# Designs tried in a protein design run: peptides against a protein of PDB entry 4KTY. Part 140

Target 1, 266 residues: chain A of PDB entry 4KTY
Amino acid sequence: YVLNDIGVIFYGEVNDIKTRSWSYGQFEDGILDTCLYVMDRAQMDLSGRGNPIKVSRVGSAMVNAKDDEGVLVGSWDNIYAYGVPPSAWTGSVDILLEYRSSENPVRYGQCWVFAGVFNTFLRCLGIPARIVTNYFSAHDNDANLQMDIFLEEDGNVNSKLTKDSVWNYHCWNEAWMTRPDLPVGFGGWQAVDSTPQENSDGMYRCGPASVQAIKHGHVCFQFDAPFVFAEVNSDLIYITAKKDGTHVVENVDATHIGKLIVTKQI

## One batch from the design tools (peptide; made by RFdiffusion4, then SolubleMPNN)

Design b2_p21_4_s3 (from b2_p21_4, 16 letters changed)
Fold by OpenDDE base, seed 4:
Structure b2_p21_4_s3 (fold): chain B 266 residues (1-266), chain A 21 residues (1-21)
Amino acid sequence: as target 1 above (266 residues)
Amino acid sequence: MEEEEKKKFEEIRNSIMKGAA
């Protein structure tokens, strides 16, 4: 989880699972320097740099360009004219070295690119980390732990009533650490996500969220456990919005979100 | 749930899915 410099990232769809190779390159020249530079740009104090909780939290924020001129600019609109298409990246090294050289965010990334770069960052700093792919990954935008789907009375989807969405797949990271800030038993794998999805206490970041806590339904623990929980366990709620402003739940699907979660065993 | 209703919700679900590249 620290020593492997090449990995496989799962993507695609549940019915068409695909894999891509990713070179993490955490031992390549300039990569450690770049990781330190990232923490410098985050104005992270020296004392915090030895704390995997703080490091992973900062990394989650800094691997994306939002808020803090971090490493990667996300793009999902198929317009990549001012950079590199996300699919063209094959590893973290070029991205990190470009960031270090240019001192500007690198264009462009999507979830697996963010996860790949973040994995390098974590491993480079001695934090065991892996990439996790979640198929049918929910993006709960209003923090209600549901994936709301609004319908008009005629049965058509009303996309204006919610910003909730479901990714065909989403990649994030799990980082191994102790969690002395949490009750006993909630150390180990922590979900962290550098893909900019939601604001977490003022920044686009996510985690570390205890995987064990989430598995046991403990979403009250820092950080961002409700969001991560929703990604893997949200119920799809089909709601008809009536003309009179009332909402009627037409269906609940508790089996769709997080249908498959895959990580490479290393 | 009727099969037709099931299909309806499936279609709705599919229509809102956001695709990563």
Scores: peptide ipSAE 0.390, ipTM 0.872, DockQ to the pose 0.729
Fold by OpenDDE base, seed 5:
Structure b2_p21_4_s3 (fold): chain B 266 residues (1-266), chain A 21 residues (1-21)
Amino acid sequence: as target 1 above (266 residues)
Amino acid sequence: MEEEEKKKFEEIRNSIMKGAA
């Protein structure tokens, strides 16, 4: 999880799983220097740079360009003017070296690109890391641990009220570390995500969230455990919003979200 | 739940499905 410089990322759909190769290149010339530069741009104090909790949280913020002119600009509009389409990237090295050279965010990324670059960042700094793909990944934007799907009385989706969404797949990272800030037993793999999805205490970042804590329903533990929990385990709630302002739950589906979670084994 | 109703909810959830994150 540290020494491998080439990996495989899973994507596609649950019924049609696909793989793409990704070169992490954490040992390539200039990559360590670039990772240090990223932490410099984040104004991270020197004492924190030895703490994988702080490093992974800062990395989750800085791999995306939001808030802090970090590494990658996300784009999902299929236009990609003034940059490289996300699908054209084959590894992290060119992205990181471009960022270091230009000192400006690199265009463009989507989840697997963010995850690939973030994986390089973590591994380069000696943090064991892997990419995880979640099929039917929920995006809860109101922190209620549910996917609220609001319906008109005619059965069509009310797009104004329905703010939550589901990705066919989403990629993020797991980083291995101790968690002395948590109760005993919640170290090990920690979910971290650099794809800009939600604001976490003032910045687009996510994690580290204890995988063990999430697995056992301990969503109160820092950081961003409710959001990560919702990505993999939220219920779909179908709600008819009536004209009189009343809400009627039409259906609950507890089986759809997080149907399959895949990671490469070493 | 009836098959027709299942299909309805499947279509609904597909409508809120995004592409690659």
Scores: peptide ipSAE 0.372, ipTM 0.865, DockQ to the pose 0.877
Fold by OpenDDE base, seed 1:
Structure b2_p21_4_s3 (fold): chain B 266 residues (1-266), chain A 21 residues (1-21)
Amino acid sequence: as target 1 above (266 residues)
Amino acid sequence: MEEEEKKKFEEIRNSIMKGAA
């Protein structure tokens, strides 16, 4: 989880699983220096740099460019004329070295690019880390632990009534650490995500969220456990929006979201 | 749930799926 500098990222669909090679390159020249530079840009106190909880949370913020001129600019609009298409990247090294050299955010990334760069960052700093792919990954935007699907009275989907969405797959990271700030048993793997999805206490970051806590339905523990829980365990709620403004639940599907979560020991 | 109703919700579900996050 620290020593391997080449990995495989799972993507595609649950019924058509695909793999992509990714070079983490945590031992390449200039990469550790760049990771330290990232923490400097975050203005992270020296005392916090030895704490994997703080480091992983800062990393989740800084690997994306939002808020703080971090490493990667995300783009999902298929317009990549002012940078490199996300699919063209083969590893973290070129991205991190470009960031260090230019001192500007690098264009462009999507979830596996964010996860790849974040994995390098964590491993460089001695934090055991792996990439996780979640198929049918929910994006709950209102923290109700549901994926709301609004229907018109005629049965057609109304996409304007919610910002909730489901991705065919999403990649994030798990980092291994103790959690003395949580009850006993909630250390170990922590979900952290650098893909800018939701604001967490003032900036686009996510985690560390205890995987064990989430598995046991404990979403009250820091950080961002409700959001991560929703990604893997949201119920699909089909709601008919009536003309009078009332909502009627037509169906509930508790089996679709997070149907498959894949990680490889690297 | 009737098979026709099940199929309806499956079609709705499929229609809301997005690409990679």
Scores: peptide ipSAE 0.331, ipTM 0.849, DockQ to the pose 0.834
Fold by OpenDDE base, seed 2:
Structure b2_p21_4_s3 (fold): chain B 266 residues (1-266), chain A 21 residues (1-21)
Amino acid sequence: as target 1 above (266 residues)
Amino acid sequence: MEEEEKKKFEEIRNSIMKGAA
């Protein structure tokens, strides 16, 4: 069990690392009940609620509002008129209690808010969890394990073709569990991410992906290992899209993505 | 790769960066 109810989340830039406090509040009144309610809303059967693999995967889906009227609505447009700006949140408690009382998704979150709430969810349910910040975090949209940057012939980015993007930083969670569904040695920390980035088998969810598997390039292991691998180790591929429809690779950068991964040790 | 080309690709890379906060 992780007993710390207050944490630190890393953010900012790789050359200007910043920290923010986050109150997880996993022991506060109503929080455990809310976490159980989240699983109820997910229609999770009782038999699965004791399995950290299932719980973390369900939590990954339910902490975001997509697909299932989960906890948090993400917004990155800097317009938060119908809720609370992501930066105004200082912890998970108010978010979870609002969700429980209103029975509607809470507005708004960004990655650290999702990670903070998800961390509370995991810890409430007895799953050791921590937040990880990845600087220069890739968002691969087509699961090809590379960041395709399409250029016009004049050298400008073709925004229509370029679907992949890079976060200056991204926060997700690592949850500690055994993985009897994987080969021996791939238990321990599992990457899970509730920020709605990509669809995984019909829902916006991510993980659990074995950190050891990712570290050693075993992207075939469930769940969502290719996506997590891409977040930390994608090559940037600069491609000129010619007028004739041909593509020419102009450059490959294997050094940019996942430049720094930071987490507080437990 | 020349420094000018490196700078060009860095600028391109920066153009696809998005803020998480």
Scores: peptide ipSAE 0.383, ipTM 0.869, DockQ to the pose 0.753

Design b2_p21_4_s4 (from b2_p21_4, 17 letters changed)
Fold by OpenDDE base, seed 5:
Structure b2_p21_4_s4 (fold): chain B 266 residues (1-266), chain A 21 residues (1-21)
Amino acid sequence: as target 1 above (266 residues)
Amino acid sequence: SAAEKKKKFEDIRKSIEKGAA
């Protein structure tokens, strides 16, 4: 999980699973220096740099450019005029070296690019890490652990009320660490995500969230466990918004979100 | 029918899916 410098990322759809190669390059020249530079830009004190909880949380913030002029600018509009299209990247090295050289955010990334760069960052700093792909990944925007789909009385989606959304797939990272800040048994794999999705206590970051805690429904444990739980376990709730302001639940689907979660076993 | 209801909600769901994360 630390030694492999080439990986495979799963993407596509649940019925048409695709793979792409990704070069992590955590041992290539300048990469460790760049990872240290990222922590310097985050103004991370030296005492925190030995703590994988703090490092992974800072990394989840700094691999995206939001808030802090971090590594990657996300774009999903298919117009990449001021940089490299996300699909053109084949590894982390060029991105990290460009960031170190220019001292400006690199354009552009999507989830697998964020996950690839973040995986390099974690591995470079000696944190065992892997990429996880979740098919039908929920994006809960109101922290209610549900995917609320609001319908007009005619059955069409009310796009103004429907804030929640589903990714056909989403990639994030799992990092291996002890969690002395949690009860015994909630160490091991921790979900961390650098794709800017939601604000977590003032920054676009996510995790570390205990995978064991999430599997057992312990969403009260830091960090961002409710959001990660929702990504993999949210029920789809179809709600008709009536003209009088009342809501009527018409259907519930508990089987769609998180239908398949895959990672390369190393 | 249950099948028609399932298809209706499936079509609605597809309309809120993002093409890539």
Scores: peptide ipSAE 0.450, ipTM 0.903, DockQ to the pose 0.843
Fold by OpenDDE base, seed 1:
Order: C-alpha cells, then structure tokens, then sequence
Structure b2_p21_4_s4 (fold): chain B 266 residues (1-266), chain A 21 residues (1-21)
C-alpha cells in the first residue's frame, strides 16, 4: 500500500467495469519535496505533520484548488480551455511537478485524477493508501442521509428542489491509520476524498471517516462520516412535490446506491 | 402492476444519473 508506484483505477459503469493505469510515482525526483511544499502552502504546523489524521485531512483540502490554491482545479463541463483534459493525465508526477514549478493550481482534474494525486501524496508521507471506486455514488447536498428525487405531480423530475445527485461512479481514497480520537475498533481504513464535493467545517475536504464506523451505521464520529455514509448507503427517495407545497413519498429504493465498491488489493 | 411501477422509477433514476465524477 506504500511501495507500489503504479496502480489501477476502476471506472465506468457497474455493468461495464473498466480499468485505467495510473502512475503514482511517489519515488520520482521532486515528488516528496512537492508533498512537503503542499503542507507548507497549507501552513501546517510541523507538530501535526507526523499525525496521519491531520495530514490526510489537510491533503484532502489541498489536493483540490478550492479555498487554498491547492493542486488541482476540477472541471466537469467538457470545456478544458487553458489546461489539460482530465482524461489526458496518466499519473501524478506531471501534475505535482507542474504545481511545484508554477506555484499555481493545475488544470484540470476529475475524481480519478484527484484520487490518483491524493494517493501519491499519502504514500509519499508513509501513509498506506488505496483508491476506492463506488458505483452509483450519491452526493447528498443537504446532509439528510437520503438521495432525494423530486417529482412534479405529472411524474416529471423537478431538478430545482434539490442539489442531490448520483454519479455513475466516484473515486476517493482510503488511508490506513489508528484513530485514538475514536472508540476502539474504528481505526484501520479511513475514507478521505480530495474531490471538491461539499464544504466541511469551512473548507472543501472530506475525512478521515472511519470505514468501520460507517459500516456499523455510526455517523456521529469525525470527520464527515454522514457524507461518506450517504455516498454508499443513501436510500433513493422519490418525492412528489404537490402544488400546495406538501411532499409525498411515492417510492423508496434502498438497493441502488453503493451497489459495488471496488478497490485493488496491493 | 408492480413491475410497471418499478420500471417507471428506474427510468426516473436513470434520467438523474450524472456522468463520470
């Protein structure tokens, strides 16, 4: 989980699983220096740099450019003017070295690019890490642990009543660490995500969230456990919005979100 | 029917799925 410098990222659809190679390059010249530079740009205290909880949380913020002029600018509009299309990247090295040289955010990333760069960052700093792909990944925008689908009275979708959405797939990271800040048994794999999805206590970051806690329905533990829980466990709630402003639940699907979660064992 | 209801909501779900994250 630290020594492998080349990996495979799963993507596509649950019925048509695809793989792409990704070069992490954590041992390439200048990459460790760049990871240290990222922590310097975050103004991270030296005392915190030995704590994988703090490091992974800072990394989740700094791998995206939001808030702090971090590494990658995300783009999902198929317009990649003045940058590199996300699909053109084959590894973390060129991205990190460009960031170090230019001292400006690199354009552009999507989830697997964020996850690839973040995986390099974690591994460079001695944190065991892997990429996870979640098929049918929910984005709960209102923190209700549901994927809300609003319908008009005629049965057509009303996309204006919620910002909740489902990705056909989403990639994030799991980092291995002890969690002395949590009850016994909630150490081990922690979900961390650098793709800018939601604001977490003032910054676009996510985790570390205990995978064990989430699996047991414990969403009260830091950090961002409700959001990560929703990504993998949200029920689809089909709600008819009546003209009088009342809401009626028409259907519930508890089987769709998080249909398949894949990671390569390395 | 139950099957028609299921298909209706599946079609709705497919219409809201985003592309690659």
Amino acid sequence: as target 1 above (266 residues)
Amino acid sequence: SAAEKKKKFEDIRKSIEKGAA
Scores: peptide ipSAE 0.449, ipTM 0.903, DockQ to the pose 0.844
Fold by OpenDDE base, seed 3:
Structure b2_p21_4_s4 (fold): chain B 266 residues (1-266), chain A 21 residues (1-21)
Amino acid sequence: as target 1 above (266 residues)
Amino acid sequence: SAAEKKKKFEDIRKSIEKGAA
C-alpha cells in the first residue's frame, strides 16, 4: 500500500464497472517535498506531522482548494476553460509539481483526481492508503443519515426541498492507522476524503472515520462518521410535500445506497 | 401495480443521480 506507485481506480456504473490507471508517483523527484510543502501551507505543527490521525485530517482539507488554497479545484459543471479537464489527468505527479511551482490551486479535479492525489500524499508520508469506490454514493447535506427525496403532489421532484443527492460513484481513501482516541477495535482502515462535499468543523474535510465503527453502526466517533455512514448506508426516503405543509413518506429504499464498494486488493 | 410503482421511484431516483463526484 505504501510502495506501489501505480494503481487502479474503479469508476463507471455498478452494472458496468470500469478501471483507470493512476500513477501515484510518491517516489518521484519533488513529490515528497511537495507533500511537506502542503503541510507547511496548512501551518501544521511539526509535532503533529508524526500523527497519522492529524496528517490524514489535514490532508483531507489541503488536497482540495476550499478554505485554504489547497491543491485541487473541483469542477462538476463540464466547464474546464481555465485548466485541465479532470479526465485528462493520469497521475498525481503533474498536479503536485504544478501546485508546488505555482503555489496556487490546480484546476481541475473530480473525486478520482482528489482520491489519487490524496493517496500520493498519504503514501509519501508513510501512511498505508488505498482508494475506495462507492457506487451509488449518497451526499447527505442535512446530517440526518437519510437521502430525503421530496416530491410534489404531481410526483415530480421538488428541487427546492431536495438538497440531498446521489453520485453514481464516488471515490475516497482509506488510510491505515491505530486510533488510540477511539475504543479498542476501531483502528485499522480509516475513511478519509479530500473531495469537497461537506463542511466539517469549519473546513471542507472528511475523516479519519473508522471503517470498523461505521460497519457496526457506530457513528458517534470522530471524525465525520455520520457523513461517511450516510455515503454508504443511507435509506432513500421518498416524501411527498403537500400544499398544506405536511410530509408523507411514500416509499423507502434501504438497498440502493452503497450497493457496491470496491478497492484494489494487494 | 407494484411494478409500475417500482418503476416510478426508480425513474425519480435516476433523476437525482449525479455524475462522478
Scores: peptide ipSAE 0.443, ipTM 0.900, DockQ to the pose 0.865
Fold by OpenDDE base, seed 2:
Structure b2_p21_4_s4 (fold): chain B 266 residues (1-266), chain A 21 residues (1-21)
Amino acid sequence: as target 1 above (266 residues)
Amino acid sequence: SAAEKKKKFEDIRKSIEKGAA
């Protein structure tokens, strides 16, 4: 089986789906060595490097620069003065080689850049991987499995209380592996995400979360299944915060989040 | 009306929707 070194990433809006090419370049000179270097920077023991569960979890942490001076610095404020705008990247090779050469995080990434680089990392290490795009992706930041939208009494959003957010789209990865740490049937595709969204046991990382577990509502299975479940299935809860401190649910929308999940077969 | 309520919450949702993660 030969993995493709060029891929397509879906983005845009659910009603205006767009595609961009991405060169993974997992077979290019220096890329394997860079992936090994990433694991060295993570201080990953040699015994763990043969375990796709450990490798994918470490990769989800190390592809972002948070916590550990990993590969990519994220930026979402449209200020890219000290690096390359996320939209200017066309593949993983330049990013990974710059990281290896400079030994410093590369600027800048957003979700598809993180997913592209992470896909290269996984494939380079022999882990079957693909990119997944979720349209209307929720970011639950309080681990309650819902998107809480707090409103003032006048109907305006209370930005101080509203911590959760919805992305028009988000890209992450699925990695194929057995899960001997889970019950039978929860191997196969595992969601992993290197975009720094939430802290997972002390680091900005996500997964591997069993796609089968999430699909069947088994959010208790390691790792980060509640977060990934919320990304694709959160209800929008509109809550009026009263001056007296009481909360009133004004509306619930169970149909908005995760309207479309798109992936290309490997 | 129900339609006005729906539009209100849609407008709120759109106001909190961010670009790509």
Scores: peptide ipSAE 0.451, ipTM 0.904, DockQ to the pose 0.851

Design b2_p21_5_s1 (from b2_p21_5, 12 letters changed)
Fold by OpenDDE base, seed 1:
Structure b2_p21_5_s1 (fold): chain B 266 residues (1-266), chain A 21 residues (1-21)
Amino acid sequence: as target 1 above (266 residues)
Amino acid sequence: MSLGGEKLSDEFFVELLEKLK
């Protein structure tokens, strides 16, 4: 989890799982210096840099460019004219070295690129980390732990009312640490995500969220446990929006979100 | 198939709902 400098990222569809190689390169020249530079750009207190809770939370903010001129600009519109297409990246090294040299956000990333760069950052700083791929990954926008699908009376989706969405797959990271700020038993793997999805206390960041706490339904523990819980365990709620403004639950599907979560043990 | 993650379409959910009925 710290010593491996090359890995495999899972992607594709739940019924057509694909893999891509990714070079983390945490031992290559200039990479540690760049990770320290990232923490300097975040204005992170020196006393906090030895705390994996603080480091992983800062990393989740700084690997994306939002709020703080962090490492990567995300793009999902298939228009990459002002940078490198996300699919062209093969590892973290070129991205991190470009960021260090230019001192500007690098274009462009998507979830596996964010996860790859964040994995390098964590491993470089001595935090055991792995990439996790979640198939049917929900994006809950209203923090109700549901994937609300609003329907017109004719059965079509009302895209204006439907704010929540589901990714065919999404990649994030798990980081290994103790959680002295949580009850006993909620240390170990912590979900952290640098893909800019939701605002968490003023910044686009996510985690560390205790995987054990989430598995046991404890979404009240810091950080961002409700959001991560929703990604892996939301029910699909089909709601018919009536012309009179009333909402009626038509159906509930508890079987699709988080249908498969994949990670390597190396 | 897109190499990147993409959001599931409205049609996907409509078809899924029909399977639940």
Scores: peptide ipSAE 0.552, ipTM 0.907, DockQ to the pose 0.438
Fold by OpenDDE base, seed 5:
Structure b2_p21_5_s1 (fold): chain B 266 residues (1-266), chain A 21 residues (1-21)
Amino acid sequence: as target 1 above (266 residues)
Amino acid sequence: MSLGGEKLSDEFFVELLEKLK
């Protein structure tokens, strides 16, 4: 997990799983210095830099450009006129070195690019890390642990009321660490995500969330466990919004969200 | 097809619901 400098990222759809090679390059010249620079830009206290909990949380914030002029600007509009299309990147090295050289956010990334760069950051700092791809990944934006789909009386989706969304796939990272801040048994793999999806205590960041805690429904454990839980285990709730303003649950589907979670074993 | 993740469309959910009924 720390030693591999080349990886495979899974993407596509659950019925058409695709793979992409990604060069992490955590041992390449200037990469460690860039990772240190990222922590410097975050104004991270030196005492915190030895704590993988703090490092991974700061990394999740700083790999995205939001809030703090971090590494990558996300774009999903298929218009990349002022930078590099996300699909053109083949690894983390060029992105990190450009960030270090320009001292400005690099354009552009999407989930697998964020995950790739974040994986390099973690591995470079000696934190075992891997990329995880979740197919049918929910984005719960109201922290109710549900994917609420509002329907008109005619059966069409009410896009104005439907705030939650589902990605066909999403990539994030798992980082290996002890969690002395949690009860015994909730160390090991921790979900961390640098793709700017949701605000966490004032910043676009996510994790570390204990994978074991998520698997056992312990959403009260820091950090961002409810959000990560919703990504992999939320129910689709179909709600008919009536003209009188009343809501009626029409159907519940517990089978689609997080239908497949894939990671490379080594 | 874009390599990027895409949000599932409204039509996807409508079709899915029809299968659940």
Scores: peptide ipSAE 0.551, ipTM 0.908, DockQ to the pose 0.439
Fold by OpenDDE base, seed 3:
Structure b2_p21_5_s1 (fold): chain B 266 residues (1-266), chain A 21 residues (1-21)
Amino acid sequence: as target 1 above (266 residues)
Amino acid sequence: MSLGGEKLSDEFFVELLEKLK
């Protein structure tokens, strides 16, 4: 989890699982220096740099460009005219070295690129880390732990009312650490995500959220446990929006979100 | 199919709902 500089990222669909090789390059020249530079840009106190909780949370914010001119600019519109298409990246090294040289955000990333770069960052700093792929990954926009799908009376989706969304797949990271700030048993793997999805206390960041806490429904534990819980366990709630403004729950699907979660077990 | 993650379409959810009925 720290020593492997080449990895495999799972993507595609649950019925057609695909793999992509990714070079983390955490031991290549200039990469550790760049990771330290990232923490410098975040103005992270030296005393916090030895704390994997703080480091992973700062890394979650800084691997994306939002808020703080971090490493990667995300793009999902298939228009990559001012940079490199996300699919063209094969590893973290070129991205991190470009960031260090230009001192400007690198274009462009999507979830696996964010996860790849973040995995390098964590491993460079001695934090055991892996990439996780969640198929049917919910994006809860209103923090109600549900995927609310609003329907018109004709059965079509009301896109104006439907704020939540589901990714066919999403990649994030798990980082291994103790959690002395949580009750006993909630250390170990922590979910952290650098893909800019939601604002967490003023910044686009996510985690560390205890995987054990999420598995046991303990969404009250810091950080961002409700959001991560929703990604893997939200019920699909089909709600008919009537013309009179009333909402009626038509159906509930508790089996679809987080249908498959995959990580490298080697 | 795109190598990137895609948000599921409105049609996907409508079809899924029909399977639940």
Scores: peptide ipSAE 0.547, ipTM 0.909, DockQ to the pose 0.433
Fold by OpenDDE base, seed 2:
Structure b2_p21_5_s1 (fold): chain B 266 residues (1-266), chain A 21 residues (1-21)
Amino acid sequence: as target 1 above (266 residues)
Amino acid sequence: MSLGGEKLSDEFFVELLEKLK
């Protein structure tokens, strides 16, 4: 994991899985210096820089530009007039070197770009990391572990009430580390995500969340386990909002969210 | 199709619900 500087990222649809190459370049000149600079910009204490829990959490915040003038500005509006379209990036090196040179957030990223850059950051700092793609990835914005779909009485979605959303696919990272802050058995792969989706204790960051904890429903374990759990395992709850203000659960679908999770094992 | 991730549309969920009925 740490030694491979070229990767494959899965994307597309569950029925039409696509792959793209990504150059991590964690050993290229200036990349380690840039990763250290990222931690400096985060004002990370030197004592914490040897702790993969702290490093991965800081990285999840700093790879996105929100809150802290981090590395990448996200854009999903298909308007990229002031930067590089997310699809034009082929690796992390140009992004990281631009960030280091300009000392300003780089435009633009989407989930796989965030995941690619974050993977470089983790690997550069000696943390084994991989990119994970989740098809039908839920975005639960209220941490109720459900994807609440509010319907009008006519059966159409009430977009005002429906705050949760589902990505056709989403990419994040898994980082390998011990978790002495968790019970025995919850080390190993930890989900971390630098795509700015939800605020976690005051910053747009996510993880590290124990993959083992999530798989076993231990959503109380730090960090952000409820959010990551919802991404992969939330039920679709169809709720009819009646004119009288009452809500009626019309249907529940437990089969679609997290339908396929793909990662390269090498 | 966008190379990027996209939020599933309202229509997707309506159609999905119809299949569940």
Scores: peptide ipSAE 0.543, ipTM 0.903, DockQ to the pose 0.445

